# Designs tried in a protein design run: peptides against a protein of PDB entry 6GMG. Part 28

Target 1, 331 residues: chain A of PDB entry 6GMG
Amino acid sequence: DSDDRVTPPAEPLDRMPDPYRPSYGRAETVVNNYIRKWQQVYSHRDGRKQQMTEEQREWLSYGCVGVTWVNSGQYPTNRLAFASFDEDRFKNELKNGRPRSGETRAEFEGRVAKESFDEEKGFQRAREVASVMNRALENAHDESAYLDNLKKELANGNDALRNEDARSPFYSALRNTPSFKERNGGNHDPSRMKAVIYSKHFWSGQDRSSSADKRKYGDPDAFRPAPGTGLVDMSRDRNIPRSPTSPGEGFVNFDYGWFGAQTEADADKTVWTHGNHYHAPNGSLGAMHVYESKFRNWSEGYSDFDRGAYVITFIPKSWNTAPDKVKQGWP

## One batch from the design tools (peptide)

Design b1_p13_2_s1 (made by RFdiffusion4, then SolubleMPNN; from b1_p13_2, 6 letters changed)
Fold by OpenDDE base, seed 2:
Structure b1_p13_2_s1 (fold): chain B 331 residues (1-331), chain A 13 residues (1-13)
Amino acid sequence: as target 1 above (331 residues)
Amino acid sequence: SKPVLGPQLLPEP
C-alpha cells in the first residue's frame, strides 16, 4: 500500500557513505546510504555539494523511479524513448519456430516478440541521439538555434529523425524540460543543458480492451520502435503490470534505471542505478535498496517486463547527477 | 539470481 511509504530522513552533508555490499554482481546499499553517496558525488550544483532536500528525498522514496526522478530533477515523462526491434528475427521465429511444450500460441508470440528486442542496440541508439543533441546544444543560446543545429546534425548523418514533426517529442523535449526554464538551470539557454539517458522496463500488454492472453503473455505489436528513428510511442504506457498467469501471481509495474551521461564507450562497462521498491522501513517490503548494476545486469530485466526503452531527457550542465564517469559502489 | 523487485509507486497527482 502506498500508505507505507516513508520519506528517508536527512543525512548530514559531510557524512560519508558506508561501503556498498556485493549483491548478485551488483553494488547494493540501503537508500539512506545512497543519499550519503549522492550528497558526496552527485549533489553538486556549480561545483558545490548540496544536501538532498526533503522534496528530493521524498521523490527518491518512490523506488526505482525515484532514483531517476532525483537525478533528472523531474518525474519521468518517457516521451523521448528509443528501442531496437529485429523485425526479421521476429517474423522468422514466428514462421519457423515452435511453441515449447505447454506453451500457448499467445505465450509463444509474446516470448518471441520480447526476444526480438535488442537492449544493447536500443541503448546505443539513445546514446547516438543524445550525442547529436549535445552537439546541437553546445553553442545554441536559444531554442531556435538549438533546433536549427539539431536539424543540421541529423541531415549530416542522414538520420530519419530529421523527418519528425516539429511538435514531436524529439524536438519538443528540451522546451518541455522544467529545468531548462529555471533561472538557476538552463535559463532558456540550451548551451547550459545536456542530454541524459535513463531506461524503463515495462509490460507491453497494458491494453484493457485487448485479449486476456495479451495481458498475460505480452502484446507482440505494442511499443515497437518506429523504423529508422527507433522512437517508441510511450503514450499507451500507463504503468499497468503484467496480468497474473496463475492464482496468487503478481508482477511489478515498472523498473527504472539511471545512466545519465557516462562517456564509457563500452556499453558493458556502464553503470545503471536503480531501486528495488518504494521505501517502507516499517512495512513488509522493508527499506528501499539502491543498486548500481552493470549494463548486463540491468538489461537482463525481469519476467515482469517484456519491453525496455531508453529515454532521453535534459539536465543543467551545472548539475553533477550525470557525471562522465560513474564508479560502482563505495569506496 | 537477481534482487527481488517490489512495488514502485507513482506520485499522487
Scores: peptide ipSAE 0.319, ipTM 0.893, DockQ to the pose 0.832
Fold by OpenDDE base, seed 5:
Structure b1_p13_2_s1 (fold): chain B 331 residues (1-331), chain A 13 residues (1-13)
Amino acid sequence: as target 1 above (331 residues)
Amino acid sequence: SKPVLGPQLLPEP
């Protein structure tokens, strides 16, 4: 019940975090302690620490999406999303594979589709595109210059994204970023912005007009990346959870993980920050906990979800919410 | 074993 959500109290700017706790290969802490870490490490604007505002604390209290919201400066729109899907593996397994004992045909097809996505390759594609965008931003002082640079970079790399329509989320993403237009943000100067990445886990079977089997076991054809570009059409993602397969079963609507702009080349060593649920310290759900997970822990996902997307957005370079290096836990 | 997820909220319009 949304009525149980509470905004965490303000933390003094000089308060140091308590040590994080190890949990299943992750570093874990309560949301209030994450606010303390955030103020010490990620709050900097133009090199100056800032107290997390009431508005930011409210955003954070929404759960995993709140972590991405606070660090990106806007609610996730998920317009520029990437994934990797092995079509040959999918076709081969459907043709030559068989349902497991007790597995229905719909369960089998849903599972095979889920297993045909490659989280690491999806993440790599997003990083590649973010790198291209960052090069296009570096010396561009207006949007026109940025777009020209971007087209040149794509042409040089023979990237299929060069064929996207001018109205594509790919080309409009910067323009549609609120912080780009803010005086204390980008101030309409692309060179003041950088590309950042977050990930979303969600359910494919969201179409209410589809079969019950697709809603329960997944839609094998939904949310596949376009060949060559890796772009995922997220327009049909309405944050609808998986339908129960048995009485009393319930599934979570989505999961978000914040990566930012880490430069670690080894995907397995990258750190993903996410929350377990919305903050309800006085309710049955309890206080929100924040996790800093390695890529393996993040990419494993949950049975609640059969899709993962890696999304690009932009933040001002003056923000420290996406540093080159992220240290897991505290100290 | 991994942490148990709970509900994630959408902002009200």
Scores: peptide ipSAE 0.332, ipTM 0.897, DockQ to the pose 0.850
Fold by OpenDDE base, seed 1:
Structure b1_p13_2_s1 (fold): chain B 331 residues (1-331), chain A 13 residues (1-13)
Amino acid sequence: as target 1 above (331 residues)
Amino acid sequence: SKPVLGPQLLPEP
C-alpha cells in the first residue's frame, strides 16, 4: 500500500557513497546511497553542492518516477513525447504472420504492434529534437526569440515539426516549465535553459470502454507516433496498468528512466537512471533501489508495458542533474 | 534476467 512509503533520511553533504554493486549488467544501490552520489555529482546549483532537500527526498521515494522528478525538478507531464513505429513491418506481419501456438488473435496483434516500435530510433528522434531546441535556446533572451529561432532551425532542416500548431506541446513546452519562470532558474530567459530527455514505459490498453482483449493484450492502434514528426499523443495515458490474463497476475503501472543531456554519441553507451519501486523500508517491498542501466538494459523493458516514449523537458543550465557525461556506478 | 519491478506511486493531488 502507498501508506508504507517512507521519505529517506537526510545524508550529510560530504558523505561519500558506498560502492555500487553489479546487478543484471547494470549498477545497483540502495536509495540512501544514491542520495549520497547525487549530492556529490548532481546536486550542484551554480557550481555549489547542495544537500538533497526533504521535498526532493520525498519526491525520490515515489520510485522510478521519483528519480526523474528530483532531477527534472517537476513531476513528469509527458506532453512532448516521441517514438518510432514501423507501419510497414506491422502491416506485413499482420498479413503474413501467424499466431504462435496457444496465442489468441488479440494477443498476436498486440505483440506485433509492440515489436513494431523501435526504441533506438525513438531515442534518436528525441535527441535530434533536443539538439534543435538547444540551438534555439542558446542566444534567445525571451520566448519570442526562442520560438523564432526554433522555427528557423526547423525550416533549415526541413523538419515536419515546423508545421505544428503554435499551441501544440512542442511550442508551449518551455513556457509551461516551472523552472523557466523561477527567478533562480531561467528567470524567463531561454538562454539559461537546456533541453533534457527521460523515457516512460507504459501500457497501451488503457481505454476502459474498449474490449477486454485490448486491456489484456494491448491496443495495437494506441499511442502511435504521428508520421514525420514522431510526436505521440500522451493525453490518454492515465497510468492504468495491464489487465491480468490469469487469476493472481498483476502488472506495474509504469517505468521511468532518466537520461538528461548526455553527449555520448553511441546510444548503447548512454546511462539511464531508474528505481525499482517506492521506498518502503519497513514494508514487504523493502527499501527502494536505484539502477544505472545502459540503453540496452533500459530499452528492453518489461512484459508489463508495450509502449515506450522519449520525452523532452527543460532544466536550468545552472543545475548539474543532467551533465554531459554520466559515470555508471561508484567509484 | 532483470530486476523485478514493484509498485510505482503517483503523488497525491
Scores: peptide ipSAE 0.326, ipTM 0.895, DockQ to the pose 0.826
Fold by OpenDDE base, seed 4:
Structure b1_p13_2_s1 (fold): chain B 331 residues (1-331), chain A 13 residues (1-13)
Amino acid sequence: as target 1 above (331 residues)
Amino acid sequence: SKPVLGPQLLPEP
């Protein structure tokens, strides 16, 4: 029940974090301790540490989405999402592959579709696009200049995104970012903003009008990236979890991981920050824990999800929620 | 084994 969610208490600004616990290649801590780390490392506005506000603590308490929410400054809209799908692999496996023993045809097709996504290539595509956007932002002092720069960069790279409509989430993403319009944020100056990345894991079989098999085993045709651009239409993502395949089985609605703007070239060395569930210290779920995971740990996902998307948004450069280097754990 | 994932909440509209 959503009624057992609790907002974590304020932490003193100068309180240092306790050591993180290593767990399965991840660094783990309780949410209150993450707040302490966040205040020491990520809270900076114009180089000054800030106490996490009550509003930010409330956002954080929502779970993994709260981690992305606090660091991006807005609830994830997921409009500018990228993935990579191997169509040839999918077709070949469907044609030449066989269901496992006891696997239904629908289960087989859902599994093959899931396995045809490449998380690393999806992430790399998002990083590529974010880099292009950052170059376009660098010397642009109004949105028109940004868009012109962006089009030039895309043309120079022969990127299929150059053919997107002006109303596409790709071109509208900056103007639709609240912090871009804030006086203490971008103040309508693109050069004060930078592109950042987060990831969402979710279920493909969300269409209530579809077959029960698609809801249970996935919709092989849903949430595929567009060829050339890698853009995923996220409009049909309604945070509906996978349907149970057996009595008593339940699945989680989604998982979010925060990457930000790390410059580490090796994807396997990148750090992803995420939460296990909403904060319910007095409930059955218990206190929220925050994890800092390597890409391998993040991209592995859960059986709850058969899709991964890498989403671009923007934050002010004056924020330190997306540093070039992220250290896993504490100290 | 990996961390146990629980429900994530959406903000109330």
Scores: peptide ipSAE 0.315, ipTM 0.892, DockQ to the pose 0.815

Design b1_p13_2_s2 (made by RFdiffusion4, then SolubleMPNN; from b1_p13_2, 6 letters changed)
Fold by OpenDDE base, seed 4:
Structure b1_p13_2_s2 (fold): chain B 331 residues (1-331), chain A 13 residues (1-13)
Amino acid sequence: as target 1 above (331 residues)
Amino acid sequence: SRPVLGPQLLPPA
């Protein structure tokens, strides 16, 4: 019950975090302690640490999405999303493979589709695009200059994104970012902004007009990236969870992981920050915990989800919510 | 084994 959500109390600005604990190869802590770390490490605006505001603490308490929310400055819109899908693998497996013992045809097709996505390639595509965007931002002092730079960069790389419509999420993402327009944010100056990345795991079978099998086992045709660009149309993602396959079974609506703007070249060494559920210390769910996971731990996902997308948004360079180096845990 | 996920909330209307 969402009514059990509680906003964590304020933490003193100078309070140091307690040590994180290892959990399944991850660094784990309770949300209150993450706030302490956040204030020491990620809260800085123009080089000065800030106490997490009541509003930010409220955002954070919403769960994994709250981690992305507080660090990106806005609730995720997921408009600029990337993935990688192996069409040849999918077709080949459908043709030459067979259902496992006890597996229905629909379950088989859903599984094959899920397995045809490559999380690492999807992540790398997002990083590639973010790098292009960052180069375009670097010396652009208005949106027109940014867009011109972006088109030039894409042309130089022979990137299919150069053919996207001017109204596409790709070209409109910056202007649609609230912090870009804020006086203490971008102040309408692209060179004051940088591209950042987060990831969303979700269920493909969300169309209520489709078959029950698709809702239970996945829609093999849903949320595939466009060839060449890697763009995923996220417009049909309504945060609907997987349908139960057995009585009493239930699934989670989504999972978000925050990457930011880490410069670590090895994907497996990148750190992803996420939460287990909304904060309900007095409810059955209990207190929210925050995890800092390596990519392999993040990308493994859950059976609740059969899609992963890597999303680009923007934050002011004056924020320290997306540093080039992220260290797991504390100290 | 992995952390147990619970519900993640949507923003209020």
Scores: peptide ipSAE 0.312, ipTM 0.897, DockQ to the pose 0.834
Fold by OpenDDE base, seed 3:
Structure b1_p13_2_s2 (fold): chain B 331 residues (1-331), chain A 13 residues (1-13)
Amino acid sequence: as target 1 above (331 residues)
Amino acid sequence: SRPVLGPQLLPPA
């Protein structure tokens, strides 16, 4: 119930965070303390610390998506998403494998499909593409120059993305970024922008016209990446949660993790920032907590979700919400 | 064990 959501109060700009607590291999803190950290570490615009605005605090209070929202500057549209799917593994397991004891055929197929996604390779693909985009942005002072650079980079790498339609989310992502058009943002100058990454976990079985089994156990054919490009068509993602398999069971609609633009080459050492739920300090859910997790903790996901996508968007280089290095926790 | 997830909100209309 969104009615019990509360916007966290403002934190003084000079207020230092309290220490984070270890939790399940993660660094954990309450949302108010994350605001303090954010102001000290991530709030900088043109090198100057900023107090998190009321609007930003409101965005943050929406939960895990709020973490991505406040750091990216917009509610996630998820249009430019990547994943990796092992088709051979999937086919082989379906052919040679069998359902576990008590597992239905639909459960088996859903599980096999989920297990055929490689989160690390999906993340690597997104990082690769983000790197290409960043190179294309560096010397481009208008969108046309950016697009030309991008096509050249893709051609040089023999990347299948070079064959995408001009209207594809891949080519339109920059122009569709509000901060790119803002006077104090990109000001329509691609060289002022950089590519950043976040991840979304969600449920594949969202088609209401499909079988109940697909809604309960997953749709093995849904949200697969296109061969060669790794692009996932996210148009059918309507934030619909997994259907209950037993009475009283309920699932969460999605989970978002913020990566930004970390340069750590070892995926396992990268830090992902996410929230547990929307902020409801006076409600049954309680206060929102923010987690900084290593990739292994993030990519593990939950049974609520059988898909993971790694999404590219853009922020102004003047923002410090996506630094090269992210330190887990505080201090 | 993992942190317990709760509802995540869509932006207001």
Scores: peptide ipSAE 0.308, ipTM 0.896, DockQ to the pose 0.829
Fold by OpenDDE base, seed 1:
Structure b1_p13_2_s2 (fold): chain B 331 residues (1-331), chain A 13 residues (1-13)
Amino acid sequence: as target 1 above (331 residues)
Amino acid sequence: SRPVLGPQLLPPA
């Protein structure tokens, strides 16, 4: 129950973290120790270390989404999302493949659709677009200059995103970022902002008017990227979990992983930060734990989810929540 | 194996 959520207490600014422990190939720690690390490594504004505020601690306590929230500066809106889907693989497997023993047709189709997504290519697409955006931001001192730069960059790369409508989330994402408008943030100066990336895992079968089979086993046609651009329409994502297939079965609503703006060229070496659940130290769930996972650990996902998206948003360059290099664990 | 996930919360209304 959400009523069991507790905001972690403040940690002294100069308190060093306790060592992380290995867990399933990841670095793991309790949320209050992550706050200590965050204050030492990620809290800097204009080069000055900051104590995590009560509001930031409150949002962090919401779970995996809280990790993305505290580092991005806002609750995820997921409007600028990318994925990669192999349509040929999907069609061929449906035509030539067969359900496994005990697998229903709907379950087979849902599984094949899930397996037709490529997490690495989706991530690479988001990184590609973020790089283009960062080049467009670099010397732009107003939104008009940014948009002009962006269009030029896309034209030079022959990118299909150049054909998006001016009202598209792709072009409106910067102006719709609160920190862009803040005096101590971007102050309406694009050159003060940088693109960052996070990922969301979620369930495709969210349409309540669809068949029960789609809600149980996935909707093979839902949340596919548009050809050429890789954009995913996230408007129908209502954070509805997978429907149970047996009595007593339950699934989690979503999972978020924070990447930021790491420059590591090898995707397998990138670090993704996420939480296991909301913080309930006095409840049955227990204290929230934060994980720093390599990409292979993050992208593996859970049976709770059959979709993954890689989302671009923006933060002020003065924030250190998205450094070029992220060290896994502590020390 | 992977850590077991619990509920993740939506922002307050």
Scores: peptide ipSAE 0.323, ipTM 0.901, DockQ to the pose 0.846
Fold by OpenDDE base, seed 5:
Structure b1_p13_2_s2 (fold): chain B 331 residues (1-331), chain A 13 residues (1-13)
Amino acid sequence: as target 1 above (331 residues)
Amino acid sequence: SRPVLGPQLLPPA
């Protein structure tokens, strides 16, 4: 029940975090201790450390999405999403493969579709595009200059994104970012902004008018990236969880992981920050915990989800919520 | 084994 959500109390600005603990190859801590770390490491605006505001603490308490929310400055809209899907693998496995013992045909097709996504290649595509966008931002002092730079960069790289419609989320993403328009943010100056990345895990079988099999085992045709661009149409993602396959079974609606703008070239060494659930210290769910996971731990996902997307948004360069290097845990 | 996920919330209306 969302009614038992509690906003964590304020932490003194000078309060140092307690040590994180190892958990399943991750670094784990309780949410109020993450606030302490956040204030020491990520809170800086124009080089000045800040206490996490009540509003930010409220956002954070919403769970994994709260981690992305507090660090990106807005609730995720997921408009500019990327993935990688191996169509040949999918077709070949459907043609030559067989259901496992006890596996239904629908379950087999859903599993094969899930396994045909490549999380590492999807992440790499998002990083590639973010890099192009950052180059376009660097010396642009108005949106028109940014868009011109972006088109030139795409043309130079012969990138299929150059053929996207002007109304595409790809071209509108910057102007639709609240922090871009804020006086203490971008102040309408693209050169004050940088591209950042987060990831979302979710369920493909969200269409309530579709077959029960698709809702239970996945929709093999849903949320595939467009060829060439890697763009995923997220318009049909309504945060609907997987349908139960047995009595008493329940699934989580989504999972978000924050990457930011790390420069580590080895994907396996990148750190992803996420939460286990919303903060309910007085309820059965308990206090929210925050995890800092390596890519392998993040990309493993859960049976709750059969899709992953890597999303680009923007934050002011003056924010330190997306540093070049992220250290896992504390100290 | 891995961390157990619980409900994640949408923003208030």
Scores: peptide ipSAE 0.311, ipTM 0.897, DockQ to the pose 0.819

